# Ledger of designs, part 207: peptides against a protein of PDB entry 4HTP

Target 1, 231 residues: chain A of PDB entry 4HTP
Amino acid sequence: SQTVASHVPFADLCSTLERIQKSKGRAEKIRHFREFLDSWRKFHDALHKNHKDVTDSFYPAMRLILPQLERERMAYGIKETMLAKLYIELLNLPRDGKDALKLLNYRTPTGTHGDAGDFAMIAYFVLKPRCLQKGSLTIQQVNDLLDSIASNNSAKRKDLIKKSLLQLITQSSALEQKWLIRMIIKDLKLGVSQQTIFSVFHNDAAELHNVTTDLEKVCRQLHDPSVGLSD

## One batch from the design tools (peptide; made by RFdiffusion4, then SolubleMPNN)

Design b2_p28_2_s1 (from b2_p28_2, 10 letters changed)
Fold by OpenDDE base, seed 4:
Structure b2_p28_2_s1 (fold): chain B 231 residues (1-231), chain A 28 residues (1-28)
Amino acid sequence: as target 1 above (231 residues)
Amino acid sequence: SEAEEEEERKELEELRKRWEEKIAEAEK
């Protein structure tokens, strides 16, 4: 069956996340998230208007927005050091060059940006002048690739992990890669709590998640903001 | 900068437009 996630560019999620991150006030952060969510729900209703009992929900996006709550896919087995080495190889960066050293020594302040310790931001600045301007992946495709990475990590298939990572990287802008990295590392730095995200999604979302610890169930059961747990 | 803010506004408007078009297409 068709899903909303198969129609939504990953770039659009990343742009939304970027706006949320850049917003100074809580209210503005919430506004950007709410707008994306409302658009998603409207599209869901349109897409599935003639289909009953669909399992499609906001889950494909929610699991990327709250990656620390991911329970369906296993660990990626990817760390900053692995990504640094991959980028150095992929971008053919001189190993002793400034950019390679920034990636490898991302924890050390370089004085250029206040981004010490944030690998994703360091990677962004290295990638920005070198990557395509617009990615081609949908949210569904990103999740499929992430599922592949997790599965292959469990199976100890390093070559296939690299293949999926390369697909993610080569089909993503610098901005999209920044957010991909943060999703993989499970720290988006949005400046809003998961409780806030849940509260915006549905009034009962935090409660249901506390009981079930199942993000997909939360998204599916509370897809309609007007229908509560007691209904 | 003003130019950056304008670009951000434009990007947001384009995003909104993409959603509107997507919804409209699905409603057919």
Scores: peptide ipSAE 0.640, ipTM 0.932, DockQ to the pose 0.891
Fold by OpenDDE base, seed 5:
Structure b2_p28_2_s1 (fold): chain B 231 residues (1-231), chain A 28 residues (1-28)
Amino acid sequence: as target 1 above (231 residues)
Amino acid sequence: SEAEEEEERKELEELRKRWEEKIAEAEK
């Protein structure tokens, strides 16, 4: 079955998130999120115009935007230190080199950017001169790979985890990897609250989530902003 | 910088165009 997520480049989500993060005011942040959401809904309506009873929703994107609310996917078992080591290996960075040390010691302020403690930003600057300018993954493909990582973590299959991570990394730009890292670590640093995201999505979203704690149900039941919970 | 702002504006317009094209294709 076709989903909106199978047609939306992960890069487009990342560029939207980047714009939200860079925006100074709450109103501007909301505007960028709303625009993406509205586009998603319009495309959904077009894509599913002949199929009224679809389970497709904003959930594939929402679970990446609010990764801390993920309940379907099990833990990745991935930490910054693991990613650092992986990047050092993949990029063939000298272990005693500047870039390797930046990744390993990401909590220590090293350099002018003030990115201490933000591994994703440190990784971004290391990756930017070394990675593809544009990724090739859709939102669905990213979620599929993340599902694989979580499943293999539960199964203690470290080799398969590495394989899926490699697929993510090799098919992603530096910017996409920055956001992917933040999704895995479950901290996007958007500068907007969960409540704000829900309020923009649907007026009843926060309430439904508080009761169900099921992000997919929230996205599915409240897919139409004009249809409330009591409807 | 102005150059950065222009690049961001261009990227946004390209994103909007991709959505429009995607929607138009789905409506066929």
Scores: peptide ipSAE 0.643, ipTM 0.933, DockQ to the pose 0.906
Fold by OpenDDE base, seed 3:
Structure b2_p28_2_s1 (fold): chain B 231 residues (1-231), chain A 28 residues (1-28)
Amino acid sequence: as target 1 above (231 residues)
Amino acid sequence: SEAEEEEERKELEELRKRWEEKIAEAEK
């Protein structure tokens, strides 16, 4: 079955998230999110024009935007230290070099950017001159790889975890990896609350989530912004 | 900077274009 997520580049989500993060005002942040969501819904309607009862929804994107609400996949078992070591290995960084030390000591301010404690930003600057400029992954492919990581973590298959991580990394730009890291660590630092995201998505989204704690159900039941919970 | 703003504008326009093309293709 075709899904919207199978057609949307992960890069396009990341560029939207980047715009949201860079926006200073709440209104501008909301505008960027709303525009992406509206585009998604329009494409959904076009893609599924002959199929009214599809299970496809905004869920594949929403679970990446609100990763702390993830309930379907288990824990990744990935921390900043693991990612640091992986990047040092993958990028063949000198162990005593500046970039390796930045990744390992990400909590200590060593740079001019003031990104101490934000591993994703530190990684971004290390990756920017070393990675491809444009990624090739769709939102669906990213979720599939993340599912694989979580499943293999539960199964204690470290080799397969590494394999999936390498696929994510090698097919992603530095910017995409910054956001991917934040999704894995479950802290996007968008500057907008969960409540704001839900409010933009649907007026009843926060209420339904509070009752069900099921993000997929929220996205499916409230796919149409004009149809409420009481309808 | 002005250069950064122009780049962001261009990227946004390209994103919009990709959506439009995708929607148009799906509507066929």
Scores: peptide ipSAE 0.644, ipTM 0.934, DockQ to the pose 0.916
Fold by OpenDDE base, seed 2:
Formats: C-alpha cells, structure tokens, sequence
Structure b2_p28_2_s1 (fold): chain B 231 residues (1-231), chain A 28 residues (1-28)
C-alpha cells in the first residue's frame, strides 16, 4: 500500500531539520516542525481519502526525528570510527591527509568551526565539495536501508551492512548525510526537547509514549491532533 | 548574510510548493 513516507524526499525532512537547528528561538523551531507535520497530515488525508483503515502515520519520520526512542529496529552497531574509516575508503582520502585526520580525530578541534565532538558536522564539511547536490532517497527508502543495516548487524553480516551504508551515502547529499549520521548515532542536536516534539505532535503524545514506549502506536493512535487519547 | 537568508527563503518556498503540488495531485 502507498505510504506518505514513500512520497516524501528524505532531503525535505533534512532541510526542515536544518532550519530547526539553525533557528535560535524555541518558537521558530516549533514553527518549522509544525509546518512539516501539518503538510504531512494534509498529504496523508489526500493520499488516503478513499481508504479509512490505513496503518500509515507519521511514524516513519518520527522515528528518524527521535531516534533514541527506536524500539522496533535493533542496534546498528555503527559508531563514528566506523563511519570515518568508511568515508576515508569511499572518498579515497589520503589516510595522513587533512580530511582523513579530521574524521578520525573528530573529538579534537582541528579547525575554526568549533565542531569538535560533532562527527556529523565534520563529515558534512568533508562531504560538501565531494557529494551530490541533491539526494534521491525517500523517507521510506532511508528507513528500509536502516532496517537492513540493523538486521544484518544482528546477523553479523558486515559485508551487507557496508553495502547498505554505501547505498545511503552514494544517494545522499552532504546535508542529508549529516542528518543521517546524527540519526544513526542517535543525537540530532536540534535544540528542542523530546517533550517539545511530542507536544507539537499531539497534546497526549508524551503520556501515551510514557505508558506504551511504542512510538508507532503513539503516531498511529494520535494521528489526528483533534482526537484525544480518551476519545 | 543577506544572500544566505535569501537562499534559505527560496528553499523554504520551494519546499512549500512541493507539498502543495503533492497534495493537489493526491486529491485528483
């Protein structure tokens, strides 16, 4: 069946996240998230206008925005050091070169940007002059690839993990990869709390999540902002 | 910078347009 996530470019989520991160005020951050969410809901209603019993929801996006709450997908087994090595290999960076050293020593300030400790930002600047301007992946495809990574990690299939990572990397812009890295590492650095995200999504979202610990159930049951948990 | 702000505004407008077009297509 058709899902909203299969029609939404991953780039559009990333651009929204970028705006949220760059916004200084809480109100502006909330506005950007709300606008994306409202657009998603409107499209959902249009897409599913003739289908009342759909399981489609904001979950595919929400699990990327709140990756710390992921419970369906098992651990990726991916750390910054693995990604650094992968990028060095993929981009054919000299191992003793400036960019390779930046990736490997991401915790040590080597530049003027003050990005020490944020691997995703360091990777972004390395990738920006080398990667596609626009990615081709949908949110659905990103989640499918992440599912593959988690499954193959559980199965100890390192070669297949690398294959899925390469698909993600080669089909993504530098900006998309910045956010993808943060999703994998489970730290988006948006400057808004989990509680704020839930509050914008639905008034009862935090409560339902506290009870169920199931992000998909939260997104599905509280898909309509006008329908409460008790309704 | 002003140029960066203009680019950000343009990108946002394009995003909004993509949503509008997507919704309109789905409503047919």
Amino acid sequence: as target 1 above (231 residues)
Amino acid sequence: SEAEEEEERKELEELRKRWEEKIAEAEK
Scores: peptide ipSAE 0.643, ipTM 0.933, DockQ to the pose 0.902

Design b2_p28_2_s2 (from b2_p28_2, 10 letters changed)
Fold by OpenDDE base, seed 1:
Structure b2_p28_2_s2 (fold): chain B 231 residues (1-231), chain A 28 residues (1-28)
Amino acid sequence: as target 1 above (231 residues)
Amino acid sequence: DEEEERKREEEEEELRKRWEKKIAEAEA
């Protein structure tokens, strides 16, 4: 089926998230999120013009922005240590080298950048001189690969998990990988609360989520910001 | 810092243009 997510580059979401993170004030953070959401809704209306009963919504993006609320996918079974080992292997980093040690000992302050404990930022700086400048994945493709990882984790197919991770990594920029790591670990560090994200999306979003715990239902039922729960 | 800010502004404008193009193509 035709979806907005199949047309939106993952890079564009990551660029938006990067701006939100770098913004100092709450108002500026909200502005960047609102602009992305409004663009998404406008494109949705254009894409689905003259079509009734579409199930497409902001859900493919929202589940990446609020990964801690994911209920459809099972656990990935991926930790920072696994990713560190994968990057060392993939990038052919010397095990006793500076970059490999940074990835493995990411919790220890290295005195550079103040990124102690933030594996995604450490990975970013290692990847920046070694990876593509622009990725090629859509939001839909990223979600498909993440679904594959979760499914294969449940089935205990470690080789297939690695395969899907390699597809994500090899088709992503360093910046995209930074955000992908944070999505997998379920900590985006945006500097805005879940409640703020919901409030910008729809006035009734927090309430509906509290009752249903279903992020897809929230995105679908409250797709139109002018239509409330009581309507 | 000023150069980084300029770059961010340029990237933001390019993102807007990509959305505008995508929407216009879907509306045609």
Scores: peptide ipSAE 0.609, ipTM 0.916, DockQ to the pose 0.906
Fold by OpenDDE base, seed 3:
Structure b2_p28_2_s2 (fold): chain B 231 residues (1-231), chain A 28 residues (1-28)
Amino acid sequence: as target 1 above (231 residues)
Amino acid sequence: DEEEERKREEEEEELRKRWEKKIAEAEA
């Protein structure tokens, strides 16, 4: 069955997240999220106009926006050090070179950008001059690859983990990789609270999540902003 | 700063157009 996520470029989510992060005010941050959500819902209605009993929802996007609430997917087993080594290998960076050292020592202030401790930002600046391609992944494809990583981590299949990571990396822009890293590490640094995200999504979202701790149920049951929990 | 803002506005408009196209295609 077709899903909204199979039609939405991961780049479009990343662009939205970037706008949210760069926005100074809460109102502007909320606007960017709301516009993406509204567009998603409109597309959902169009895509599923003849199929009312679909399980499709905002969940594929929401689980990337609130990765700390992920309960379906097991742990990735990926840390910054692993990613650093992978990028050094993939980009053929000299091991004693400036960029390799930046990735390995991301906690040490070495740059002018003040991004010490934010591995994703360090990676972004290393990747930006080297990633020449436009990202091609959909949100569905990103989630499929992340599912593969988690599954293979549980199965201790390191080679397959690397394969899926390489697919993510090689099909993503530097900006998309910045956000992908943050999703994997489970820290988006959006500057908006979980409560704000839920409140924008649906008035009853926080309550339902507090009871169920099931992000998919929240997205599915509260897909329509006009239909509440008591309805 | 102004150039960056202009670029962001252009990117936002292009994103809107992509959604509109996608919705229109699904409605057809």
Scores: peptide ipSAE 0.612, ipTM 0.917, DockQ to the pose 0.943
Fold by OpenDDE base, seed 5:
Structure b2_p28_2_s2 (fold): chain B 231 residues (1-231), chain A 28 residues (1-28)
Amino acid sequence: as target 1 above (231 residues)
Amino acid sequence: DEEEERKREEEEEELRKRWEKKIAEAEA
């Protein structure tokens, strides 16, 4: 079946997340999230105008925005050190070179950027001059590849994990990869709380999540902001 | 930085236009 996520570029989500992160005030952060969500809901209504019972919801985006709440997808088994080694190999970086050392020693301050300990930001600067300007992946495709990684991690298929990671990396811009890394590590650093994200999504979202711990159920049952739990 | 802000505003407008187009196409 057609989903909203199959029509939304991953780049558009990443651009929204970047705006949220760069915004100084809570109100501005909320505005960017709300505008993306409202656009998603409007498109959902248009896409499914002739379908009364669809399971499609904001869940494909929400699970990337709140990756620490993921319960459906198993662990990726991916750490910063693994990604560093992969990037060194993929980008053919000299192992003793400046960029390789930045990736491997990401916790050590380099003095150029206040990004010590943030692997995603360090990776971004290494990738920026080397990657595509615009990615080609949809939100659905990103989730499919992440599902593949988790499944293959459970099956201990390291070669297939690498294959899926290469697909993600080679089809993404530097900015998209920055956010993808943060999604995998489960730390987006948006500067807004989980409660704020839920409150913007739906007034009853936090309550329903506290009871069910099921992010998909929250997104599906509370898809309409005007329909509450008691309705 | 003013140039970075201008670029962000342009990207925001382009994102808005992409949504508008996508919605319009689905409504047709």
Scores: peptide ipSAE 0.612, ipTM 0.918, DockQ to the pose 0.896
Fold by OpenDDE base, seed 2:
Structure b2_p28_2_s2 (fold): chain B 231 residues (1-231), chain A 28 residues (1-28)
Amino acid sequence: as target 1 above (231 residues)
Amino acid sequence: DEEEERKREEEEEELRKRWEKKIAEAEA
């Protein structure tokens, strides 16, 4: 069955996340998230107008926005050091070069931008002049690739992990990769709390998540913002 | 930076239009 996530470019999610991050005020951050969510729900209703009992929900996006709450997907086994080495290899960066050293020593302030400790931002600036301007992946495809990475990590198939990572990297813009890295590392730095995200999604979302710890159930059961847990 | 702000607003409008188009296509 078709899902909303199969029709939504990953770039559009990343653009929304970028706007949220850059917004100074809480209200503006919330607005950007709400607009994306509302659009998603409207599209869901249109896409599934003839199918009443679908399991499709905001979950594919929510699990990327709140990656620290991921429980379905196993651990990726990916750290910043692994990504640094991968980028050095894939981009054929000189090991003693400035960009390679920035990636490897991402915790040390080397630049004027104060990006020390944020590997994703450091990677972004290295990738920006080298990557595609526009990615081609949908949210569904990103999740499928992340599922593959997690599964292959569990199976200790390092070669297949690398293959999936390469596919993500080669089909993503620098901005998309910045956010993808943050999703993998599970730190988006949006400047809004988990509670805020849940509150915007549904009034009962935080409560349901606290009880179930199941993000998919939260997204499915509370898909309609007008229907509460007690209904 | 006014230029950066303008660019962000343009990108926001483009995103909105993409959603509107997508929804309209699904409703048709």
Scores: peptide ipSAE 0.608, ipTM 0.916, DockQ to the pose 0.922

Design b2_p28_2_s3 (from b2_p28_2, 9 letters changed)
Fold by OpenDDE base, seed 2:
Structure b2_p28_2_s3 (fold): chain B 231 residues (1-231), chain A 28 residues (1-28)
Amino acid sequence: as target 1 above (231 residues)
Amino acid sequence: SEEEREEEEKELEELRRRWEEKIAEAEA
């Protein structure tokens, strides 16, 4: 069946996240998230106008925005050190070079940008001059690849994990990879709380999540902002 | 910078356009 996520570029989500992160005030952060969500809902209604009983929801995006709440997908088994080594290999970076050392020693301040401890930002600056300007992945494709990584991690198939990671990396811009890394590491640094994200999504979202701990159920049941839990 | 703000605004406008086009295509 058709899904909204199969039509939405991952780049568009990343651009929204970037705006949220860069916004100084809570109100502006909320505005950017709300606008993306409203667009998603409008497109959902149009896409599914002839199919009222669909399981499609905001879940594919929400699970990337709130990756710490992921319960369906198993652990990736990926840490910053693994990604650093992968990038060094993929980009053929000299191991004793500045960029390789930045990736490996991401916790130590080496530069003026104050990015110490933020691997994704360090990776971004290394990737920016080396990666595609525009990625080609949809939100659904990103989730499919992440599912593959998690599944293969569970199966201890390191070769297939690497393959899926390479697909993600090679089809993503530097900005998209920054956000992808943060999704994998489960720290987006948006500057808004989980509660704020839920409150913007639906007034009852936080409550339903607290009861069910199922992000997909939250997204499905509260897809319509005008329909509450008691309805 | 002002240039950065203009670029960001342009990118936002393009994002909005892509959504509008996508919605219109689905409604047709």
Scores: peptide ipSAE 0.651, ipTM 0.935, DockQ to the pose 0.909
Fold by OpenDDE base, seed 4:
Structure b2_p28_2_s3 (fold): chain B 231 residues (1-231), chain A 28 residues (1-28)
Amino acid sequence: as target 1 above (231 residues)
Amino acid sequence: SEEEREEEEKELEELRRRWEEKIAEAEA
């Protein structure tokens, strides 16, 4: 079945997240999120104009924006150290080189950027001169690959995990990888609370999530911002 | 910088355009 997520570039989500992160004010952060959400809803309505009973919703994006609330996927089993080693291998970085050491020692303050402890930012700067400028993945494809990683982690298939990670990495820009890393580690550092995200999405979203703990149900049932839980 | 701001604004405009085109194609 056609989904909005199958048509939306992952790059567009990442650029939105980047803009939200860079925005200083809460109002500006909210504006960027709302604009993306509104565009998504408009496209949903257009895409599904002939189909009223669809299960498609904002869920594919929401689960990437609020990865700490993910309940459908099992744990990825991926840590920063694993990613560091993978990047060193993939990029053929000298193990004793500056970039390899930055990735491995991401917790220690190195350099002027103050990015200590943020592996994703460190990775970004290493990747920027080495990766493609524009990624090719859709939000759907990213979710499919993440599903594969989680499933294979549960099955203890390390080789298949690596394969899916390589697909993500090789088809993503440095910026997209920065955000992908944050999604995997489940810390986006957007500077907006979960409550704010829910409030912008729908007035009843926080309440429904508190009861169900099901992010997909929240996105499906509250797809229309004008239709409440009691309607 | 001003240059960075201009680039960010351009990127935002391009994003908006992509959405508009996508919506128009689907409506079509």
Scores: peptide ipSAE 0.650, ipTM 0.936, DockQ to the pose 0.900
Fold by OpenDDE base, seed 3:
Structure b2_p28_2_s3 (fold): chain B 231 residues (1-231), chain A 28 residues (1-28)
Amino acid sequence: as target 1 above (231 residues)
Amino acid sequence: SEEEREEEEKELEELRRRWEEKIAEAEA
């Protein structure tokens, strides 16, 4: 069956997340998230107009926005140091070069941007002049690749992990990779709380999540903002 | 900068357009 996530570019989610991050006020951050969510729901209604009993929901996006609440996937087993080494190899960066050292020593202030400790931002600036301007992945494809990484990590298949990572990297812009890294590390730094995200999604979302700890259930049961838990 | 804001607004408009197109295609 078709899903909304199979039609939504990962780039569009990343663009939205970037706007949220750059927004200074809570209200503006909320506005950007709400607009994306509303668009998603409208498209869902159109896509599934003849199919009322679908399991499709905002879950594919929500699990990327709130990666710390992920319970379906096992651990990725990926750290910043692994990604640094992968990028050095993939981009053929000189090992003793400035960019390689920036990635490896991401915790040390090495530049004017003050991005010390934020590997994703450091990676972004290294990637920006070297990567595609536009990615080709959908949200569903990103989730499929992340599922593969988690599964292969559990199975200790390092070669297959690398393969999936390479697919993610080679089909993503620098901006998309910045956000992908943050999703993998499970820290988006959006400047909005989990509670705020839930409150915008549905008034009962935080409560249902507190009881179930199941993000997919929250997204499916509370897909319609007008239908509450007690209905 | 003003140029950056204009670029961001343009990108947002393009995003909105893509959603509208997807919705229209699905309704069709």
Scores: peptide ipSAE 0.653, ipTM 0.936, DockQ to the pose 0.916
Fold by OpenDDE base, seed 1:
Structure b2_p28_2_s3 (fold): chain B 231 residues (1-231), chain A 28 residues (1-28)
Amino acid sequence: as target 1 above (231 residues)
Amino acid sequence: SEEEREEEEKELEELRRRWEEKIAEAEA
């Protein structure tokens, strides 16, 4: 079945998230999120114009924006230390070099940018001169790879986890990898609350999520902002 | 910087264009 997520580049989501993070005011952050959501809904309507009963929704994007609310996908089993070691290996960084040490000691404030404790930002600066400028993955493909990682973690298949991570990394820009890391670690640092994200998505979204704890159900049932829970 | 702001605005315009093209293709 055709999905919106299969047509939307992961880069476009990351660009939106980057803009939200850089925005200082709550209103500006909300505007950028709303614009992306509205575009998604318009495309959904166009894509599914001839189909009345579809299960497609904003869920593929929402689960990446609110990764702490993920319930369908099991734990990745990935920590910053694992990613640091992977990048050192993949990028062939000298073990005693500045960049390798930055990745391994990401909690120590050694950087000029004050990004101490934010592994994703440290990784971004290491990756920027070494990675492709534009990624090729769709939101659906990113979710498929993340599903693979979670499944293989449950099955204790470390080699297959590494394989899926390498696919994500080699097909993503430095900016996309920054956000992917934050999604895996489940901390986006957007500067906007979960409640605000839900309120922009739908007036009843927070309530439905509090009852069901099912993010997919929230996205499907409240796909139309004009149709409430009581309707 | 002003240059960074111009680049960010250009990127936003390109993002909007990609959405518009995608929607138009689906509506055709």
Scores: peptide ipSAE 0.653, ipTM 0.936, DockQ to the pose 0.900

